# Designs tried in a protein design run: peptides against a protein of PDB entry 4IGA. Part 71

Target 1, 116 residues: chain A of PDB entry 4IGA
Amino acid sequence: KRVLIVDDAAFMRMMLKDIITKAGYEVAGEATNGREAVEKYKELKPDIVTMDITMPEMNGIDAIKEIMKIDPNAKIIVCSAMGQQAMVIEAIKAGAKDFIVKPFQPSRVVEALNKV

## One batch from the design tools (peptide; made by RFdiffusion4, then SolubleMPNN)

Design b1_p21_5_s1 (from b1_p21_5, 12 letters changed)
Fold by OpenDDE base, seed 1:
Structure b1_p21_5_s1 (fold): chain B 116 residues (1-116), chain A 21 residues (1-21)
Amino acid sequence: as target 1 above (116 residues)
Amino acid sequence: MFEELQEKHEEALRELEELLE
């Protein structure tokens, strides 16, 4: 399966890319913001999306909503920080299938990838 | 975040994870 990684932080994208690749998944591409995520989803048609919802000055919920309009069967795993419970709930309501809390262990990411 | 608030938050997230399984 192919994964689109969405996060504004280069470090986080690198970390996720390493985990995803070592778990035997293919990285379809990367996006650095919600708008780019929607564009990349259309272009790459990934099987799974990891979506940061704690991006500074950007709400990942809108990106989820737009992707779900494109593909109601999209498999989106949201990545959130501690203290963002309300945003996690909103992400699930928007159509996300699972969530991961930062900081996370690699095993938790793999579990989410295998689940969706 | 205060320790008690953090603990409650983590518990709520764990419960949500279980519901999504």
Scores: peptide ipSAE 0.027, ipTM 0.551, DockQ to the pose 0.060
Fold by OpenDDE base, seed 3:
Structure b1_p21_5_s1 (fold): chain B 116 residues (1-116), chain A 21 residues (1-21)
Amino acid sequence: as target 1 above (116 residues)
Amino acid sequence: MFEELQEKHEEALRELEELLE
């Protein structure tokens, strides 16, 4: 399966890329904000999306809503920081299938990938 | 007090993750 990685932090994208590839998944591409995520989803048609919440231009919640309009069966895993409980709830409400709290263990990411 | 509050918050989020699994 192919994964689109969405996060404004280069370090986080690199970390997720390492975990995803070691788990036997392919990285379809990367996005640095919610607008780019929506565009990349249309272009790449990934099987799974890892989605950060707090990003410039368009946040992860709005990106989820737009992706779900394109593909109601989209498999989106939210990656949230501590203190973002309300935003996690909104992400699930918007259609996210799972969420991961930062900082996370690699095994938790793999479990989420295997589940969705 | 701040450290304890953060620890409880992290625990609550982890428990919510487990419920979705």
Scores: peptide ipSAE 0.027, ipTM 0.556, DockQ to the pose 0.065; fails the geometry check
Fold by OpenDDE base, seed 4:
Structure b1_p21_5_s1 (fold): chain B 116 residues (1-116), chain A 21 residues (1-21)
Amino acid sequence: as target 1 above (116 residues)
Amino acid sequence: MFEELQEKHEEALRELEELLE
């Protein structure tokens, strides 16, 4: 399966790319904000999306909503950090299938990928 | 004190995560 990685932090994208690749998944592409995430989803049609919440231009909640308009069956895993509890709830309401807390163990990412 | 608040917050998020599993 192919994964689109969405996070404004380059280090986080690199970390997720390493985990995803070592788990036997393919990285479809990367996005650095919510607008780019929507564009890349249309272009790449990934099987799974890992989605950060707090990003410039367009946040992860709005990106989820736009992706769900494109594909109501989209498999989106939210990757959230400390202080984002309310936004995690909003992400679930918007259609996210799973949620991972930062900082995370690689095994937790793999579990989420295998489940969705 | 701040560490304890962080731990409670992380626990709440993990509980939410578990409900979505």
Scores: peptide ipSAE 0.027, ipTM 0.564, DockQ to the pose 0.063; fails the geometry check
Fold by OpenDDE base, seed 2:
Structure b1_p21_5_s1 (fold): chain B 116 residues (1-116), chain A 21 residues (1-21)
Amino acid sequence: as target 1 above (116 residues)
Amino acid sequence: MFEELQEKHEEALRELEELLE
């Protein structure tokens, strides 16, 4: 399966890329904000999306909503920071299938990837 | 008070994660 990684932090994208590839998944591409995430989803048609919440241009929740309009069957895993409980709930309501709290263990990411 | 609030928040997030597993 191919994963689109969405996070404004380069170090986070790199970390997720390492975890995802070591788990046997392919990285379809990367996005640095919600607008780019929507564009990349259309272009790459990934099987799974890892979605940060707090991003410039467009936040992860809005990106989820737009992606769900494109593909109601999209498999989106939210990656949230501490203090974002309300945003996580909103992301789930928007259509996210699972969520992971930062900082996370690699095993938690793999578990989420395998479940969606 | 702040530390207790943080702990409760972290616990709530963990509980939510478990429910979605």
Scores: peptide ipSAE 0.025, ipTM 0.538, DockQ to the pose 0.064

Design b1_p21_5_s2 (from b1_p21_5, 8 letters changed)
Fold by OpenDDE base, seed 5:
Structure b1_p21_5_s2 (fold): chain B 116 residues (1-116), chain A 21 residues (1-21)
Amino acid sequence: as target 1 above (116 residues)
Amino acid sequence: MIEELQKEHEEALEKLRKELE
């Protein structure tokens, strides 16, 4: 399966890329904001999306909503931080299939990838 | 401690997700 990684932090994208590839998944591409995520989803048609929703300036929830309009069966895993429960709830309501909390263990990421 | 809090946080949200299904 192919994964689109969405996060504004280069370090986080690198970490996820390493975990994803070691788990036997393919990285379809990367995006640094919600608009780019929607564009990349259309372009790459990934099987799974990891979506950062902790950045206040990037509404990851809006990106999820737009992707769900394109593909109601999209498999989106949101990446949140401690204290972001309200946003995770909104992401789930928007259509997210699973979530992981930063800082995450590689095994937790793999578990989420295998679950969706 | 952080790992424990993360686990509890995820479990609480998972319960909510199941309720929405």
Scores: peptide ipSAE 0.149, ipTM 0.698, DockQ to the pose 0.049
Fold by OpenDDE base, seed 4:
Structure b1_p21_5_s2 (fold): chain B 116 residues (1-116), chain A 21 residues (1-21)
Amino acid sequence: as target 1 above (116 residues)
Amino acid sequence: MIEELQKEHEEALEKLRKELE
């Protein structure tokens, strides 16, 4: 399966890319903000999206909503920080299929990828 | 300790997710 990684932090994208690749998944591409995520989803048509929801200046919820309009069966895993429960709930309402909590453990990332 | 707190947080959110479904 091919994964689109969305996070404004280059380090986070690098870390996820390493975990995803070592787990046998393919990285379809990367996005650095919500608007780019929507465009990349249309372009790459990935099987799974990892979506950062902790971005302070960008609304990851809106990106989820737009992707769900494109593909109602989109499989989006929300990446949240501790204390972000309200935003995770909003992401789930918007259509997110699963979530993982930062800082990431490779095993938890893989588990989420396998579930969706 | 971080792992334990993460697990508790994830479990709490999982319960909420199931309630929303």
Scores: peptide ipSAE 0.149, ipTM 0.701, DockQ to the pose 0.050
Fold by OpenDDE base, seed 1:
Structure b1_p21_5_s2 (fold): chain B 116 residues (1-116), chain A 21 residues (1-21)
Amino acid sequence: as target 1 above (116 residues)
Amino acid sequence: MIEELQKEHEEALEKLRKELE
């Protein structure tokens, strides 16, 4: 399966890319903000999306909603931080299929990838 | 310890997700 990684932090994208590839998944591409994520989803048609929703300047919920309009069957895993329960709930209502909490263990990422 | 807090947080969110479904 092919994964689109969405996060404004280069370090986080690199970490996820490493985990995803070592787990046997293919990285379809990367996006650094919500609008780019939507465009990359249209272009790449990934099987799974990892979406950071804790970025201060970006509301990942809107990106989720837009992707769900494109593909109602999109498999989106949100990446949240401690104290972001409200945002996670909102992401689930928007259509997210699963979530992981930062800082995450590689095994949790793999578990989420396998679940969706 | 941080792993335990993370797991507890995730379990709480999982319960909420199930309630929303």
Scores: peptide ipSAE 0.147, ipTM 0.699, DockQ to the pose 0.050
Fold by OpenDDE base, seed 3:
Structure b1_p21_5_s2 (fold): chain B 116 residues (1-116), chain A 21 residues (1-21)
Amino acid sequence: as target 1 above (116 residues)
Amino acid sequence: MIEELQKEHEEALEKLRKELE
């Protein structure tokens, strides 16, 4: 399966890329904001999306909503920080299938990838 | 300790997700 990684932090994208690759998944591409995520989803048609929900500029929830309009069966895993329960709930309402809390262990990411 | 807090936080959110579905 191919994964689109969405996060404004280059370090986080690199970390996720390493975890995803070592787990046997393929990285379809990367996006640095919600708008780019929607564009990349259309272009790459990934099987799974990891979506940073704590991005400062664009609300990742909006990106989820737009992706769900494109593909109602989209498999989106949101990555949130501690204390962001309200945002996670909003992401779930928007259609997110799973969530991961930062900081996370690689095994937790793999579990989420396998679950969706 | 941080790892345990993360797990507890995720489990709490998981319960919320199931209630919303």
Scores: peptide ipSAE 0.149, ipTM 0.701, DockQ to the pose 0.050

Design b1_p21_5_s3 (from b1_p21_5, 8 letters changed)
Fold by OpenDDE base, seed 1:
Structure b1_p21_5_s3 (fold): chain B 116 residues (1-116), chain A 21 residues (1-21)
Amino acid sequence: as target 1 above (116 residues)
Amino acid sequence: MFEKLQEEHEEALEKLKELLE
């Protein structure tokens, strides 16, 4: 399966890319904000999306909503920080299938990838 | 050290997610 990684932090994208690749998944591409995520989703048609919530230009919640308009069957895993429970709930209501809390263990990421 | 806090947070969110599904 192919994964689109969305996070404004280069370090986080790198970490996720390493975990995803080592787990046997393919990285379809990367996006640095919600607007780019929507465009990359249209272009790449990934099987799974890892979505950060707090990003410039467009946040993860809005990106989820736009992606779900494009593909109601999109498999989106939200990556959230501690204390962002309300935002995670919003993401789930918007259509996210799972969530991961930062900082995360690689095994937790793999579990989420396998679940969706 | 933060593992327990993370686990508790994830459990709470998971239970909430199930209620929202």
Scores: peptide ipSAE 0.081, ipTM 0.657, DockQ to the pose 0.050
Fold by OpenDDE base, seed 2:
Structure b1_p21_5_s3 (fold): chain B 116 residues (1-116), chain A 21 residues (1-21)
Amino acid sequence: as target 1 above (116 residues)
Amino acid sequence: MFEKLQEEHEEALEKLKELLE
């Protein structure tokens, strides 16, 4: 399966890319903001999306909603920080299939990828 | 301490997710 990685932090994208590839998944591409995520989803048609919902400039929830409009069957895993419970709830309501809390263990990421 | 707090946070979110399914 192919994964689109969405995070404004280059380090986080690199970390996720390493975990995803080592788990046997393919990285379809990367996005640095929610708007780019929507564009890349249309272009790449990934099987799974990892979505940062703690991006300061753009609410990741909006990206989820837009992707769900494009593909109601989209498999989106949100990545959140501690203290962002309300945002995670909103992400789930918007259609996210799973969530990961930062800082995360690689096994947790793999578990989420396998579940969706 | 931090790890325990993180685990509790994840557990709370998991319970919430189950309620929303």
Scores: peptide ipSAE 0.050, ipTM 0.626, DockQ to the pose 0.052
Fold by OpenDDE base, seed 3:
Structure b1_p21_5_s3 (fold): chain B 116 residues (1-116), chain A 21 residues (1-21)
Amino acid sequence: as target 1 above (116 residues)
Amino acid sequence: MFEKLQEEHEEALEKLKELLE
């Protein structure tokens, strides 16, 4: 399966890329904000999306809403910081299938990838 | 201590997710 990684932090994208690759998944591409995520989803048609919430241009919640309009069966895993419970709830309401809390262990990411 | 807090936070959110589905 192919994964689109969405996060404004380069370090976080690198970390996720390493975890995803070592778990046997393919990285379809990367996006640095919600607007780019929507564009990349259309272009790459990934099987799974890892989605940061707090990003410039367009936040992760709005990106989820737009992606779900494109593909109601999209498999989106939200990556959120501790203390962002309200935002996670909004992401789930928007259509996110799972969530991961930052900072995370690689095993938790793999579990989420395998579950969706 | 920090790892336990992370686990508890995820568990709470997981339970909430299940209720919302």
Scores: peptide ipSAE 0.077, ipTM 0.656, DockQ to the pose 0.052
Fold by OpenDDE base, seed 5:
Structure b1_p21_5_s3 (fold): chain B 116 residues (1-116), chain A 21 residues (1-21)
Amino acid sequence: as target 1 above (116 residues)
Amino acid sequence: MFEKLQEEHEEALEKLKELLE
């Protein structure tokens, strides 16, 4: 399966890329904000999306809503920080299938990838 | 302590997710 990685932090994208590839998944591409995420989803048609919430230009919740308009069956895993419970709930209501709390263990990411 | 808080956070969100399904 092919994964689109969405996070404004380069370090986080690198970490996720390493975990995803070592788990046997392919990285379809990367996005640094919600607008890029929507554009890349249309372009790459990934099987799974890892989605940060707090990003410039467009936040992850709005990106989820736009992606779900394109593909109601989109498999989106939200990556959130502690203290972001309300935003994670909004992301789930928008259509996210799972969530991961930062900082995360590689095994938790793999678990989420295998679950969706 | 931080790991425990992370686990409790994930468990709470999972319960809320189940209620939304």
Scores: peptide ipSAE 0.055, ipTM 0.631, DockQ to the pose 0.050

Design b1_p21_5_s4 (from b1_p21_5, 8 letters changed)
Fold by OpenDDE base, seed 1:
Structure b1_p21_5_s4 (fold): chain B 116 residues (1-116), chain A 21 residues (1-21)
Amino acid sequence: as target 1 above (116 residues)
Amino acid sequence: MIEEIQKEHEEALEELKKELE
């Protein structure tokens, strides 16, 4: 399966890319903001999206909503930090299928990828 | 200790997620 990685931080994208590829998944592409994520989803048609929602001055939830309008069957895993429970819940209500919490643990990331 | 705190946080989120399903 092919994964679109969305995070404004290059380091986080690199870390997640490493975990995803070592787990046997393919990285379809990367996006650095919510608008780019929506466009990349249309272009790449990934099987799974990892979506950061803790990006400063950016609402990943809006990106989730837009992707869900494009593809109601989109498989989105929301990425959050501790203390962001309310936003995770909102992301799930918006259509996210699962969540992973930073700092990423490879086993937890793989588990989420396998579930969706 | 940090790992345990993170796990507890994830478990709480999982419970909340189940309530939404």
Scores: peptide ipSAE 0.372, ipTM 0.830, DockQ to the pose 0.052
Fold by OpenDDE base, seed 4:
Structure b1_p21_5_s4 (fold): chain B 116 residues (1-116), chain A 21 residues (1-21)
Amino acid sequence: as target 1 above (116 residues)
Amino acid sequence: MIEEIQKEHEEALEELKKELE
């Protein structure tokens, strides 16, 4: 399965890429903001999306909503930080299938990838 | 400490997610 990684932080994308590839998944591509995420989703047609919702100056939930309009069957795992319960719940309501929490635990990331 | 707090946070989120299902 191919994964689109969405995060404004290069370091976070790098970490996810490492975890994802070691777990036997392929990285379809990367996006650095919500707009690019939507564009890359259309272009790459990934099987799974990891979507940061704590990106500064951006709302990852909006990207989820737009992707869900394009593909109601999209498999989106939302990435959150501590103290973001309300945003995670909103992301789930918007169509996200699961969540992972920063700092990433590789086993938790893999579990989420396997479940969606 | 961070691990414990994160675990509790994830458990709370999981419970909330289940309520939405």
Scores: peptide ipSAE 0.375, ipTM 0.832, DockQ to the pose 0.052
Fold by OpenDDE base, seed 5:
Structure b1_p21_5_s4 (fold): chain B 116 residues (1-116), chain A 21 residues (1-21)
Amino acid sequence: as target 1 above (116 residues)
Amino acid sequence: MIEEIQKEHEEALEELKKELE
């Protein structure tokens, strides 16, 4: 399966890329903001999306909503920080299938990938 | 300490997620 990684932080994308590839998944591509995420989803047609919702300049929930309009069966895993429970709930309501919490635990990331 | 708090946070989120399903 192919994964689109969405996060404004290069370090976070790097960490996820390492975890995802070691777990036997392919990285379809990367996006640094919600608009780019929607564009890359159309272009790459990934099987799974990891979506940061902690991005300060753009709400990842909007990107989720747009992707769900394109593909109602999209498999989106939201990435959150501690203290953002309300945002995670909104992401789930928008159509996200699962969540992972920063700092990332590799086993939890793999579990989420395998579950969706 | 952080690991324990993170685990509790994830469990709380999982419960909330189940309520939405």
Scores: peptide ipSAE 0.344, ipTM 0.820, DockQ to the pose 0.051
Fold by OpenDDE base, seed 3:
Structure b1_p21_5_s4 (fold): chain B 116 residues (1-116), chain A 21 residues (1-21)
Amino acid sequence: as target 1 above (116 residues)
Amino acid sequence: MIEEIQKEHEEALEELKKELE
């Protein structure tokens, strides 16, 4: 399965890429903001999306909503930080299938990938 | 200690998620 990684932080994308690759998944591509995420989803048609919802400049929930319009069966895993419970709930309401919490635990990331 | 706190946070979120399913 191919994964689109969405996060504004290069370091975070690198971490996820490493975890995803070591778990036997393929990285379809990367996006650095919500707009790019929607564009890349259309272009790459990934099987799974990891979506950062703690991006300060753009609401990741909006990106989820747009992707769900494109593909109602999209498999989106949101990435949150501690203290972001309300945002996670809103992301799930928008169509996200699961969540992972930063700092990432590789086993938890893999579990989420396998579940969706 | 951080790992345990994070686990509790994730469990709380999981319960909230179940309520929405």
Scores: peptide ipSAE 0.362, ipTM 0.827, DockQ to the pose 0.052

Design b1_p21_6_s1 (from b1_p21_6, 13 letters changed)
Fold by OpenDDE base, seed 3:
Structure b1_p21_6_s1 (fold): chain B 116 residues (1-116), chain A 21 residues (1-21)
Amino acid sequence: as target 1 above (116 residues)
Amino acid sequence: DVEKKAKELIERQEKERAEEA
């Protein structure tokens, strides 16, 4: 399966890329904000998306909503430092399948990839 | 169900945080 990685932090994208590839998945591409994530989803048609929440231009919640309009069956895993109850509820309501709080164990990401 | 799924995820992150401590 192919994964689109969305995070404004280059270091975090690198970490996720390593985890994803070591787990036997392919990286379809990367995005640095919500607007770019929506555009990349359209052109790459990835199987899975890892989505940050706090990003410039367009946040992760809005990006989830826009991607779900494009593909109601999209498989989106949130990966965010903001793990408040209200944020988790909002992400799941928007259409996310999982929510991982930073910092995380690599095994947590692998489990999410395998279960979505 | 959104509330059920959210509760499960919140409980999981609380457990993981306790294990890291």
Scores: peptide ipSAE 0.531, ipTM 0.885, DockQ to the pose 0.972
Fold by OpenDDE base, seed 4:
Structure b1_p21_6_s1 (fold): chain B 116 residues (1-116), chain A 21 residues (1-21)
Amino acid sequence: as target 1 above (116 residues)
Amino acid sequence: DVEKKAKELIERQEKERAEEA
C-alpha cells in the first residue's frame, strides 16, 4: 500500500517515512501543509494518509474535510502533538480513522497502518 | 459512531500516558 505523508516538519516526515518504509509500505509522496495534501491526494490517489494538524496554509482538520469530499473512502491517520479531547473529536468527526498523539512509538503507527 | 470512536482513542491516549508516568 502507498502512503501520503503530511507534516510541516521535515524531521517528522523523515521519521514517518522511515517507519512506513520499514513496515513494508511505500511512500507515495509528501506534503508540507493541508493545501498540498489535498493536491497530492488528487494526483497520487494514495491508499493511506498520515495527517498532521498544525500546519500553515491549511490545517489538518480542513485538509481531512477536503480529502473526504474527493474520496469519502479515504483512509486518514492523524498524527499530531495536539492530543486534546476536543481535537480528537474534531478529527474523527471530519473523517479520520485514527488519531496518534506525538510523541509516539513506531509500533503505534504501524498498528494504525495495518488496521485502516 | 463518532463519539464512541473518539472516546476509545482518548482512553487509549490516557492509558499510554499513564504507562509512561
Scores: peptide ipSAE 0.526, ipTM 0.883, DockQ to the pose 0.942
Fold by OpenDDE base, seed 2:
Structure b1_p21_6_s1 (fold): chain B 116 residues (1-116), chain A 21 residues (1-21)
Amino acid sequence: as target 1 above (116 residues)
Amino acid sequence: DVEKKAKELIERQEKERAEEA
């Protein structure tokens, strides 16, 4: 399966890329903000998206909503430092399938990838 | 159900945090 990695932090994208590839998944591409994420989703048609929340231009919640309009079957895993209850609820309402709080263990990401 | 799913994820966070402590 192919994964689109969305995070404004280069280090985080690198970390996720390593985890994803070591787990046997392919990285479809990367996005650095929500607008780019939506564009890349249309372009790449990934199987799975890892989505940060706090990003410039467009945040992850809005990106999830837009992606879900494009593809109601999108498989989006949120990966965010903002793990507040309200944020989790908002992400799930938007259409996310999972929510991983930073910092995370690689195994948690792999589990999410396997289950969505 | 959104609330149910969110609750599960929140509880998981709490569990994981406790295990790391």
Scores: peptide ipSAE 0.546, ipTM 0.889, DockQ to the pose 0.968
Fold by OpenDDE base, seed 5:
Structure b1_p21_6_s1 (fold): chain B 116 residues (1-116), chain A 21 residues (1-21)
Amino acid sequence: as target 1 above (116 residues)
Amino acid sequence: DVEKKAKELIERQEKERAEEA
């Protein structure tokens, strides 16, 4: 399966890339904001998306909503430092399948990848 | 269900924080 990694932080994208590849998944591509995420989803047609929330241009919640318009069966895993209850609720309402709070254990990401 | 799923994830988050502390 192919994964699109969305995060404005280069370090976080590198970390997720390492976890994803070691778990036997392929990295389809990367995006640094919500607008890029939507464009890359259309272009790459990934099987799974890891999505940050706080990003410039377009935030992760709006990106989830736009991706769900493109593909109602999209599999999106949120990975965010913003772990407030309200944010979790909004992400799930938008269409996310999972919500992982930073900092996280690599095993938590792998579980999410395998479950969606 | 959104509320059920959100609650599940929140509870998991709380559990993980407690385990890491």
Scores: peptide ipSAE 0.544, ipTM 0.890, DockQ to the pose 0.967

